# Peptides against a protein of PDB entry 8BZL: the designs that were tried, part 12

Target 1, 228 residues: chain A of PDB entry 8BZL
Amino acid sequence: SYDRAITVFSPDGHLFQVEYAQEAVKKGSTAVGVRGRDIVVLGVEKKSVAKLQDERTVRKICALDDNVCMAFAGLTADARIVINRARVECQSHRLTVEDPVTVEYITRYIASLKQRYTQSNGRRPFGISALIVGFDFDGTPRLYQTDPSGTYHAWKANAIGRGAKSVREFLEKNYTDEAIETDDLTIKLVIKALLEVVQSGGKNIELAVMRRDQSLKILNPEEIEKYV
Target 2, 242 residues: chain B of PDB entry 8BZL
Amino acid sequence: SRRYDSRTTIFSPEGRLYQVEYAMEAIGHAGTCLGILANDGVLLAAERRNIHKLLDEVFFSEKIYKLNEDMACSVAGITSDANVLTNELRLIAQRYLLQYQEPIPCEQLVTALCDIKQAYTQFGGKRPFGVSLLYIGWDKHYGFQLYQSDPSGNYGGWKATCIGNNSAAAVSMLKQDYKEGEMTLKSALALAIKVLNKTMDVSKLSAEKVEIATLTRENGKTVIRVLKQKEVEQLIKKHEEE

## One batch from the design tools (peptide; aimed at target 1 K60, target 2 R16 N154)

Design b1_p9_8_s4 (made by RFdiffusion4, then SolubleMPNN; from b1_p9_8, 3 letters changed)
Fold by OpenDDE base, seed 4:
Parts: C-alpha cells; structure tokens; sequence
Structure b1_p9_8_s4 (fold): chain B 228 residues (1-228), chain C 242 residues (1-242), chain A 9 residues (1-9)
C-alpha cells in the first residue's frame, strides 16, 4: 500500500515514489559532467535517432542561460518542464538582480522545485536527474547534480543515467589534476569516460563545452573524433 | 503487475509510468495517421473509420483539424480527448496571436500542448490523454515542419512518421521509401497512398476511407487544403497502375 | 517495451 502513496513515508522511513523516480532516471541514457580548470564539459550518450527523426528536436543538453547549461537523464517531458522553469528563473534573476544567476543559485532553485513535487499529495516526483554546469560571474567553473528528491551537491565530476555507475567508477580512478590540466585533456577525459558505456565511437556521443567567458559550444562529430 | 495500474500518476518500482504506457498502447488501436514532410509542402493522411451512412454531415475531416492559418493536426486515440486537445491548440494559437501580433511558431504551439499533456501525467486526480497527434505547419523560422506528440508530453520533429494502427509497419515502410532531399509533395502523396494501402488491412484502398490534407505556400501565404474524394481516387488509381 | 523506452532520454 505504501508503494502507491506519493508523499507517505513507509514504516521504515522510505519515500518509495522518490526511490522509484530514481529508478526512472536509470532508464535514461548516460550523461557525464566534468569540471576542468577553466572549462566545464558535458557529455551524453546519443540515443540512436530514428532515421526519419529531426535531430534538432532530440536534445539532452540545453542552455538555461548564457552561463549555465544542463544535461538530464530520465523522463523527457518532465525535463522540459524543469528546463522551462529554470530558464524563466534565470531571466527573472537578470531582471531583478541585474546579474546572471550563479550556478549554485539555479541549481538550488531546481532542487527546491523538485523537492516540492515530493511533498505534495497531488503531484508525483520528477523522473529526472540533472547535471548543471557553468561559470559564476567571477569566472569560477561549477558542476552540480540534482536528483528526483531535490537533493543537490557540487561535484568535480559526476554521471547520471543508465551507465552512471561505470562512468563514475572510471572518473574516480582517472580524475586527477593532471587529467584536467588543459581544456583538451578535460574533453578527452569526458570522452574516455563515456566510452566505458557507449559501444560505438564518437558518432554516439554528444559533447558540449563551456569555457570561461564563452558561450556553450556543441562539438561536431568531426571535432569529437579528434579526441578519440 | 496489476497493482500499480489503478493510479494514474505513480511510478512503478522499476520507474515506469504504466498509465502513460497504456495510453500509448490504446492509441495503437486507433486509426492510422501519416505525416510526410516534403520540400515544397507537408501532408497528413488519415484512415477514416466512421463511414456511417447515417452520419448527417459529411465531416470533411474526421481526424484532421485546422489549428490556425499556418498549422493543422491529425489525431489518433480517444475522440473526446482529441476534441479537448485540438480546441486547446486553437486557443493557445489565438492567445499568442493576440499577445504578440504574430502567429505562434509551430514548435511553440506543439510544446505548449505537450506541457499540458505532461501535467496530466504528473498531477493527481488526472489521467493521461489517450491521444497522439501529428502536427503540420509552416513558420518563418523553420519553414515546413512535421511534429509528433504522445500522451507523455514528449514530442519530436520528423521527416515522415505514423501513429495509430500498424504504425510500426508504416514507419518501416517510410524509412525504406523516403528519399531525403528529393521528396516533393507529389511524391509524398504517392508515398502516403502506398503506405496506407499496405498498412490498412483492406484488400482495396478506397477514397472513402482516406482523408488527406496538404499544407503549401502560395504567394507568401499558407494554404491548407483537404483533398477532395476525387483527387484521392486519382492518387489511388495511379498507385494501382504502378 | 517500446513504449517505455520512448519516454526516456
């Protein structure tokens, strides 16, 4: 019976719907984020786009603002709702505070949104995790992760989705100051991490790079192959 | 497992939304709808099932709805749900026009409805809409466009796609025969007839059972036209001669 | 199921 209650604790203190939402995240394709010295990199497993599908409409990495990007894993439609609200908040912040959001601020906003959906009887949790990367106004690179519970933490590197465990294990072994010494090495680290779970080479990887004072750049397949 | 089927907005232990999946399954039993994007236009082709002789008004289009001057859609699934959603699409489009004094971009209209669909999968006391839609349109940003949306509130752009009965087989055929960059509206119409003829379990395709709408640009204006029965008959005849 | 997979990215 407790498994069906959206906001009810089990006798042992579990929020089953939140846990099940975390299982939904594992059904998403893998996303990885790495914070370098002067760069943040998002990599995602490119799900095979149907032959007749427009790739433009199949995005797993999106900009929230000029200085913040997000990758997600889980329910696509849920992600769109979160993205839209985050974008509105970023714009609102610019209007009210006259500065762009910090990466922490927008992460906290998203986390709070998710948390509210775990506590309302009329709502199910969001079935998504997100990696949020960007630069603060002071030029500091940031990486955050959020889950369906509304928990968030800052990371040097992390992964979400179906292959997240393997990717995290790889990153735990290979993330060193030497491995992120340059932008190129940081990008290479992300690619290597994704290759732990992606069977086909650079064609099934999407990479987004944000450098200090630069906009989000999505790398072309040819650019990715240079790092493989 | 039967136990999680009863509540509409709950994750299963494995993280599935069964009510959404079941809504999608129900749509698989609805009449077939096809969409094909061409270089010079876009079309919808839909199976007409309710040919009841006692239906008073020849509904020009049972399954194809004009949304505004630049967009149309076709529906597969629960008729009542479809009526609600198509009306909402029209309202969204009009509100946008009033607010911004320009027509709503195609993708924005699709996303606005998809946000509504998603909400019905997340909020308690509501069930998912048992409807998938194909959208055709033109805007100044992307030109001719074809979109598909499902009960989850997910959507995608397509060059060609199918929803409803035998959609998987239809999509397979479209993948085989769709020529990227070379698709004219004329060739798209022929392809639509070919696919419908094979997908509809009918020995002989008749014009009475098929609705086709085309969206084109003429003199800088969008033209949405439902093909007359005679025109559809000619398309079928041409296919039979090949 | 194919329907389940379609919901996730």
Amino acid sequence: as target 1 above (228 residues)
Amino acid sequence: as target 2 above (242 residues)
Amino acid sequence: SSNSEALFR
Scores: peptide ipSAE 0.372, ipTM 0.804, DockQ to the pose 0.762
OpenDDE base, seeds 1, 2, 3, 5: peptide ipSAE 0.111, 0.357, 0.339, 0.130; ipTM 0.759, 0.785, 0.757, 0.573

## One batch from the design tools (peptide; aimed at target 1 S29)

Design b1_p10_1 (made by RFdiffusion4)
Pose (drawn by RFdiffusion4):
Structure b1_p10_1 (pose): chain A 225 residues (1-47, 50-199, 201-228), chain B 238 residues (1-200, 205-242), chain P 10 residues (1-10); non-standard residues A62 YCM
Amino acid sequence: SYDRAITVFSPDGHLFQVEYAQEAVKKGSTAVGVRGRDIVVLGVEKKAKLQDERTVRKICALDDNVCMAFAGLTADARIVINRARVECQSHRLTVEDPVTVEYITRYIASLKQRYTQSNGRRPFGISALIVGFDFDGTPRLYQTDPSGTYHAWKANAIGRGAKSVREFLEKNYTDEAIETDDLTIKLVIKALLEVVQGGKNIELAVMRRDQSLKILNPEEIEKYV
Amino acid sequence: SRRYDSRTTIFSPEGRLYQVEYAMEAIGHAGTCLGILANDGVLLAAERRNIHKLLDEVFFSEKIYKLNEDMACSVAGITSDANVLTNELRLIAQRYLLQYQEPIPCEQLVTALCDIKQAYTQFGGKRPFGVSLLYIGWDKHYGFQLYQSDPSGNYGGWKATCIGNNSAAAVSMLKQDYKEGEMTLKSALALAIKVLNKTMLSAEKVEIATLTRENGKTVIRVLKQKEVEQLIKKHEEE
Amino acid sequence: PAPPLLSQPG
C-alpha cells in the first residue's frame, strides 16, 4: 500500500501539511460556541434556494450527551464524526458510563494527531467545537484543530472570520451575558451577526443538562433577530 | 519512487485539493444532467453524448442506472469511473437489504458511496473518481428524494439541481421557474424540457426517467421516444 | 431492525 511520508518537517520546524489543513479551516463557515451556567450553545453560519436544509447541517450529535460543530472540509468532518460516534459506543460498552466531553475530545484530537504522523495520509482539514455535560453536571466546551491540539474554552469561534468573532466574545463574555439561557443564546447570535452580513442564514442548537440536543426552528431564531 | 509520485492526496498552500478541483473541471465538460423533485415523483433528464448515427442503442438507457427497487441515478464525468461507482452502489444497497431485510434509505446509500470517494482524497495516493452523481429515490422516512454527490465525497439534498455542461445556467432557470411544494410530475417534465432547451432539440439527444409510487410499490421507467417527442412539441407551443 | 438514522454533514 501507499507509504509516502506526506507530513514532514520543513526548515524552521514547520509541518506544512498541517498549516495547509488549518487554511482549509479558515475557508469554512464560522462556528461559535459559548459555555453558559447550565446550558451550552452552538451556532454556525450557512452558505441557497432549492436546497434541502436538513441534509447539510454543521451541528451533529456524537452521543446523547455530546455534540459538536465543525469548520473546514465537510467530507473530512463526516469521517471524524462517525469515528467519534463509534468510540462513544465502545466507551459505554467497556466502562458502562457515558463518555465525558473531555474523553471524546481527547479521542478526536489523538485521531487527528495520528493523521499528522502517519505514512500515506494527509491531515484532517477541520476544527471542531465539542460541547456537553459531565456526570456531575458541569458544562463543557472544547476545541480541536488539525494538529491534534485541544483546549477547553468559556467561549470560542472557528472558521472564516474567527479572529474577529473571538475578539468580540472576549469583550462580551461576562457573567451578565451568561446569566440566563436566553442571554446565552443571544450572545451567540450577536457573535455571528458580527461577521454574517444575514440573520436568516444562521443555524443554532442548544444543549441543556441531561435533556439532549435541541435544534431551534427558523421561526424561533427570527424572534431573537 | 518519490520522483515519479504526483502526490494526488496532499494539500496545496491554500488548503485546496488540486486533484478534486481538476476532477470537477472534467465534470463541467460532461453531458448535461438534471433532476427535479415533485409532489408525486422525481425525474432525471440527461443529455445523450452518444448522438452518432451508426450507434446501435442496445440498452434501455445510457446514462440512467437502476440501483435497487426504489432508487435510480445518473452521472456526469468519466464514464468508466461511473461504472465502478454504480456497481458499488448496487452492492451497498444489497448488503443493507441482506442485513436489515429492508431497503436502504436513500441518504444512507449516498453517504456510504461518499465515504469511498472521500477516502481516495485522503490516502492511497490514487487519482479520485471524476464523477458527479444525481440520485433519485423513495423511502419510508422522507419519501421522494433527490441527492447530488461530487468527487470530494460531499453530498446534499435538492428539490432541483443540475450537473455537467452549462449547469450554472440551468440552476439559474430552476430558481426562477421551480414552484416549491407545488410541482407535479407533468409540470416538472415541462420545466426539464425548457431547461434542456436553453443549456443544449431532439428526442434522440435527450433521456428522461421518472420515479413514482403505484400501489405501495416504486416504479422506475425510461420514457419512450414517442412520449419525449410529444413533450418537445408541447413546449414549442409555449 | 435497523437503528435510527443519525444526521450527516453531507

Design b1_p10_1_s1 (made by RFdiffusion4, then SolubleMPNN; from b1_p10_1, 3 letters changed)
Fold by OpenDDE base, seed 2:
Structure b1_p10_1_s1 (fold): chain B 228 residues (1-228), chain C 242 residues (1-242), chain A 10 residues (1-10)
Amino acid sequence: as target 1 above (228 residues)
Amino acid sequence: as target 2 above (242 residues)
Amino acid sequence: GAPPLVSEPG
């Protein structure tokens, strides 16, 4: 009966709706994030865009602010709600505090939002995990991950979605200081990590980079192919 | 499985939102709606199912709704839900116009409704809307546009797509026959008739069973036109001759 | 293949 209710504890202490939301995330396209020295990189598995679909409307990586971007795995419509609220918060922070958000701040905001949806009556959890990357005002690159529970942690590298296990195993083996020594090497690391789960090479990868004091740059397929 | 058919949309153990999936299944039984983007315009073509001889008013458009001067939509699914959503679209567009003194961008209108749809999949005491929509529009940002949205609150832009009955078959046909960069509104109309003729559960396609609207730009203004029955008859006749 | 369900987890 507990799994029929809004997110409630089972007798054994499980929040089934949160766990089931995590299963929804596992069905999502794989996303990977890597923190380099002076770069943060997000890569996402492009599901084969339907032949007649406008690729413009199929984005898995988005800016939250000039200094923060996010990739997600899971329910796209849920993600849009989170993204919109995060964007509003980023702008509100700029207006009220006169500084951009730190990556940790906006991650905590998103995490708190997700957590509230695990506890609020009449709401289901968000069916998304997110990789949030960016730069703090001091120029420090950051990578955070959030899950449907509202838990968040800082990472050097991480992956979410259906291929996340394989990608994480790759990153655990290959993430070294040498592997992220340059921006190009960091980008290559992300691409190589995604290629563990993506069959058709660079055509099925969405890649975005944020360098220090630069806006989010989404790489075109030709730029991605240079790293393959 | 019956356990997740609750009054509130919740996740199954497999991470599925069954109420959303069931809403989408319901749409699969609705009348077919097509959208095709052309270089010089965009169109909606929809199956008209309610042909009652005793209807006093021939509704010029049962399935196609003008949203504002720059946008129209077609609906597949529960009629009452469709009416609510189309009204909401009009209100959103009007509020935007009043607030900003410019027409709402097409994608922004679509996303605004999609956020409403999503909310009905997440908030308790609500069921998903049993409606998919095709949107056609023009704005200064992206020109002619075609969007599809579903009960989940997901949407996408399309060159051509279909919702409702036999939508998968229709999309397959569109994928085969749609020529990117070469699609004129005239060719799009012909393609729409071709696809509807094959996908509608009718022995013979007739103009009374098809609604078509075109959105074009004339003298720097958007023109949304519902084709007259005679024009649709001519399109059908032309298709039968080919 | 069938067009991806717009509702599919992405």
Scores: peptide ipSAE 0.025, ipTM 0.616, DockQ to the pose 0.050
OpenDDE base, seeds 1, 3, 4, 5: peptide ipSAE 0.008, 0.000, 0.027, 0.038; ipTM 0.617, 0.519, 0.735, 0.616; seeds 4, 5 fail the geometry check

Design b1_p10_1_s2 (made by RFdiffusion4, then SolubleMPNN; from b1_p10_1, 4 letters changed)
Fold by OpenDDE base, seed 2:
Structure b1_p10_1_s2 (fold): chain B 228 residues (1-228), chain C 242 residues (1-242), chain A 10 residues (1-10)
Amino acid sequence: as target 1 above (228 residues)
Amino acid sequence: as target 2 above (242 residues)
Amino acid sequence: AAPPLVAEPG
């Protein structure tokens, strides 16, 4: 049987392939998400874009729908598969239910997809964690995280990838109601959090914001520098 | 350790996909392929290794494949894998054209193949494709484009890049000599020859060992042209005179 | 105590 890619329990009850997929995530560029009052912000560490690479093709933040966006850490090709399926689901939901997905719904969908890949014979886990942010129809900002296991939780703020520990420690100290009182302060919080692990300032940060009833806005480097 | 090397679609304890890494290593031993984006066109330049005097048909292009009227690719890696992938690219492009009555956008074709490549890294019973590709194309959305894809299913757009043997050195040279916004197809051709001359494991660069294709727009149509041997000889000669 | 980053289940 060529079904060698079986995520199986170890004798001690570990799913090694899931744990190893989490190690792949830890090698990924750092991503951070913060839920503000009326804004959600995603920031991602830009690996030094190769001088001759088209920046357009090096996006780590993407829209899943008009009201939902996602950042990820880990295997980019794996992420693309998840993103594409999530986009299809978002559109399908609009067609069948006549409403956009809630952020929780699409997170649960992604989580279920990931979980199936931990249990399906002949499949390996996805080597990605994701931060999923957006607004529900009622205007409530949401932030969720998923990991390779398919576990998901709601967060006020979180980070994934290689610098996630340092960024989370920063957020634990600095995430207050005062720190997210305005959209600008929320953006500043994300930038400051990323700067804990990014050496070259604003040039190496990809930042996206979604405000209530607005589409995803990716900030240009000049806009980011204003917050530094 | 050996257990992870023998399985095609498992993570190592360190979160590595060894079969993908090994596929990439195999590509490093393949013939060099270059892609350069210019303001007025895009080119592929590839090393031709199979020069056998007894070949009845001099294949115009061993490593450069026309995908449709608006796209071509070059391949580095396992030839049989390359043939499968290039055929799949053609089929995807044709199906899209039939379905939508318009040419497939360049990036969409690249991503479609990359999703296939990715699947071969995730689904058991399959090995990764031992192939990297350079894609050149034109579409109405982004104009002239150059993409690179690898066995993992990752891809990126590039102004200039290289795959295969000595690709790191070639990329370094391209980074030094590529002038953003000032690159003409003529200058790109000269740069391609310059880089190939230094990166190919040959004592002397000859036209028989180099394939070059250009993609341009003429009268609102895409023109994909494989350079004649004489044209390549002229480019080499010009480089030797400089 | 810094508020937990985990959102309370609504």
Scores: peptide ipSAE 0.009, ipTM 0.610, DockQ to the pose 0.020
OpenDDE base, seeds 1, 3, 4, 5: peptide ipSAE 0.005, 0.000, 0.009, 0.005; ipTM 0.537, 0.521, 0.614, 0.614

Design b1_p10_1_s3 (made by RFdiffusion4, then SolubleMPNN; from b1_p10_1, 4 letters changed)
Fold by OpenDDE base, seed 1:
Structure b1_p10_1_s3 (fold): chain B 228 residues (1-228), chain C 242 residues (1-242), chain A 10 residues (1-10)
Amino acid sequence: as target 1 above (228 residues)
Amino acid sequence: as target 2 above (242 residues)
Amino acid sequence: SAPPLQAEPG
């Protein structure tokens, strides 16, 4: 009976609706994030874009601000709501504080938003996890992950979605200081990690790179193939 | 488990939103609607199920709605839900025009409605809309556009797509016959008739059972036109002769 | 122990 109420704990202390939202995330396309030395990289599994679908509208990596971008796994419509709220907050912060948000700040904002949806009697949890990457004003690269509960942590590398376990295992084995020594090596690491779960190479990968003091760059398939 | 079937704002143990899935299933039984993007225009073609013989020859479109001067949509699903959503689309478009003194970009209108749809899947005391939409439009940013949205609030841009009854088969046919970069509006119309003829559960396609609207650009203005029955008859006849 | 991929709390 407790699994039907969003705001009710089970006798064993579980919030089942949050756990079930996490299951929705596990059904999502795989996303991976890696923090390099002076680069952050996001990669997402492209579900076979239907031949007649506009690829522009299927993008799973988006900018939140000039210095922050996000990938997600789970319910796309839920993600859009979170993205829009985050973008508004980023702009508001620029206006009120006169500086861009830190990656931690915007992550915490998103996390708080998600958490509120776990306590409201009239709302279900967001069915999304997010990888949030970017640069702080001081030029420090950051990677954060959020889940449906509103929990967030900083990571060197992480993955979310259906292939996340395999990708994480790969990253745990292969993430070294040497593996991220250069921007190109960092990009290669992300691609290799995604290839653990993605078939048919670079054609099924969306890859975004943010370098220090540079805007988000989405790599085209030809650029991705150079790293394979 | 059936315990999740009747509640709109809960996840199943498997992370599924059953009410959204059931809404999508219901739409699968609705009349077929397809959209095709061409180089020189975009079209909607929809199955007309209610043939009121007493409707005066007034260009009554049952399933195709003009949203503004630059956009139209077609709907598959619950008519009452469709009316609410199409009205909301018009209101959003008008509010934008008033605020910015320019027409709303096509994708922004689609996303605004999709956010409403999404909200009805997340907020308690609401059911999902039992409606999928196809949107056709033109804007200065992307030119001619075709979008599809579903009850979840997901949307995508398409070169060609279909919603409603036999949509999967229609999409398969569109994938086979759609030639990227070579699609004229004339060819798109022919393709629409071809697909409808195969996907509608009718022995013969008749003009009375099909609504077609085209969106074109003439002299720097968008023109949305619902084809007359005679024009549709000619398209059907041409298809039968091929 | 923090997971191997977890960043040190700044």
Scores: peptide ipSAE 0.068, ipTM 0.605, DockQ to the pose 0.021
OpenDDE base, seeds 2, 3, 4, 5: peptide ipSAE 0.066, 0.065, 0.049, 0.061; ipTM 0.614, 0.400, 0.729, 0.615

Design b1_p10_1_s4 (made by RFdiffusion4, then SolubleMPNN; from b1_p10_1, 5 letters changed)
Fold by OpenDDE base, seed 4:
Structure b1_p10_1_s4 (fold): chain B 228 residues (1-228), chain C 242 residues (1-242), chain A 10 residues (1-10)
Amino acid sequence: as target 1 above (228 residues)
Amino acid sequence: as target 2 above (242 residues)
Amino acid sequence: GPPPLQEEPG
């Protein structure tokens, strides 16, 4: 059956396993990314941490390098593999090229990795989409998205996962130059966007901020509540 | 080519990895394994189904495995798969020690195995491991730790958790009775007995049907100890008196 | 209409 073949095109030209991997992403927790003027912000729907779960082990936003961070939607174990590969590449690039990766470079690397997993009959696609944000060495803020197919595009703002449609609709309506005029407004935009799909406010949001020439900052719940 | 593809775990039309889910379902029927983190130690408690009346005092743990001097695990699921994974954990830990001249951090060991598990869900010719694991350990970074991993290669840290048969009920009880910041190893042991007594499909909890291991720190060293049957009997007796 | 959220491929 064409739907079970990993690398075989359907008669109508579909790669069903890639499409089905995209369905896995749609079941994932919502992630949102917004590029501001001098800031990039990632927000993720924090599933209620089970009372007995260690919160430290429940992170959906991670640094790939000092200048790049990633959020994902879909299969967490798959994401970990991608993250690890990306981190190694970022470090390798620093060692070999003596400069940090551009956000596009590492996005392309991740995209290529994903694409290879769609073309090998011995591998299933990664069940993840990713929002990759950061700063290029010239100080330009960037936001990219990758999907299970290995496609990637640059965005001003985007969302992935379960609530992505609603969040995107919100962002399409509310992403203006005025809405991102300041860092605080940009953060507020992300929070508001997530609140379209996340219940119970700031306690269920993981938020990360990267400003120009600054490291990734994960906001604590109290800091998030200041923007609500 | 086609043979390997046919054995690859694939997505369903709705984006599910059914082979992983089926592996998890199989684990749900396995013997109960419980882990509880305390301030002064961490424990594993597991249902013993194979009562080998080995008369000899050395109760070999059926489901609890020492991984290195600082870590142990308990398994729920396919025994053969468990043996492979526990051996791999030991090898990973040993290789790390040899390479870095220090014990592998607990989470790194868990992650390394989880990456293997994940690979068996993604690569052709492989099936998911039909095993969930609880890991207990100590390291200098985070102290006492408890982790859970599943066939997908997902893992998480826990204060208390359960895998295998009636795990959902056990977790519910743990959520009710676990006191954060106030849990001693003694109280954790009592809680383990309480939970097992209610969640094991047995009329009466007996020491022969339960194996318990504790991980503590003594004089700056990790001590992993399997409780003797008499100790478990005393814990059960104490619970019955309450 | 709202500006497209997608950036033009550079």
Scores: peptide ipSAE 0.137, ipTM 0.731, DockQ to the pose 0.019
OpenDDE base, seeds 1, 2, 3, 5: peptide ipSAE 0.042, 0.045, 0.022, 0.046; ipTM 0.639, 0.654, 0.510, 0.657

Design b1_p10_2 (made by RFdiffusion4)
Pose (drawn by RFdiffusion4):
Structure b1_p10_2 (pose): chain A 225 residues (1-47, 50-199, 201-228), chain B 238 residues (1-200, 205-242), chain P 10 residues (1-10); non-standard residues A62 YCM
Amino acid sequence: SYDRAITVFSPDGHLFQVEYAQEAVKKGSTAVGVRGRDIVVLGVEKKAKLQDERTVRKICALDDNVCMAFAGLTADARIVINRARVECQSHRLTVEDPVTVEYITRYIASLKQRYTQSNGRRPFGISALIVGFDFDGTPRLYQTDPSGTYHAWKANAIGRGAKSVREFLEKNYTDEAIETDDLTIKLVIKALLEVVQGGKNIELAVMRRDQSLKILNPEEIEKYV
Amino acid sequence: SRRYDSRTTIFSPEGRLYQVEYAMEAIGHAGTCLGILANDGVLLAAERRNIHKLLDEVFFSEKIYKLNEDMACSVAGITSDANVLTNELRLIAQRYLLQYQEPIPCEQLVTALCDIKQAYTQFGGKRPFGVSLLYIGWDKHYGFQLYQSDPSGNYGGWKATCIGNNSAAAVSMLKQDYKEGEMTLKSALALAIKVLNKTMLSAEKVEIATLTRENGKTVIRVLKQKEVEQLIKKHEEE
Amino acid sequence: SAAHTLNPYE
């Protein structure tokens, strides 16, 4: 089989294929995640008439207690999502507990890191925001990128214009903004309206403590706008 | 040998996949192919690229392929690659029926093939398939459905879409004329002739298939030349 | 011209 080393070091210690994978992420639609007190919210920018909205969604459930949003190559994302879904079930089988948000993040990150050091393969061209709750009810938000690095965040953005949205969230992520569920959802819509020039072209989802993923209707989003 | 390896599965500096993009260029030079969803069925309309006089026409269709009892598809791009992929679609549909003893839902069949196409872009060092497919079908979950896939493995559901030559012009005509939720098969057939009339008119140059439900059973039929010639006459009056 | 109804990033 094909064994070419695709990801290699360059002078100065750069891994060019990873950096190029990060460029693919920037070409992706904006995704925003905010961790609230008892709620986590994900929002995504949408690119059309005659298209079925159900089939092209950027927010997916990995397990009953974990879901994710992504930016970048949509085909690579389907592969990573299905790999994570299989791992969530393997964990329930072996430990008899649902996966922690950190566990599945670590798994997705290590999968991505393996694709930066394996022969015959290019890196995954996606970043992911992963949200959910732990056994003790603690809300979580993690980010993964193509290098396999992962971190926890109070709030974050990935994809096109992520730098601008991040700077908005830095100034606006306060206790007042995450005091209630309505204000937590509002902060995500405001963060997206910063780069979407829009309001009717946004998808949003909410996850509450042990209540599973709820995707908001267009009519419910129009009320906030 | 590193010297002769064209490296078909790498990123460009901008995060692009050049072989995928070049494959999409090949599809844009293929015969026009469009699909329209309506309340009582789905249809595929395709430009025949085999319009030579000395051709025999031995099959019931040239560009429209039955995948299983409830599904059909049409292709744009490299014909040989399309043969490999359509054979694989039939195998996936039968593997699902064997396992679950029920027909494969349409989206599950599209996802399964797209995973194969995505793998060719990430590893193996091979050229990708130069094929875009339109899928039409019916399942107990979502009823009548239309899907499109491209060489990278991306797919989407559509009420109407077009692939191949002059597809941008065709998508424009569909946005204007498609009445969302009010389309019947007869009106969708009229719109298909209208769209092919601009983007290309003769019955020998077109191929039309319809998918409907009759007595709880799916019917997939290629329209005879007589029915197509009558549809062409009915439009010229408009 | 060809329509790009699917986008690899969007």

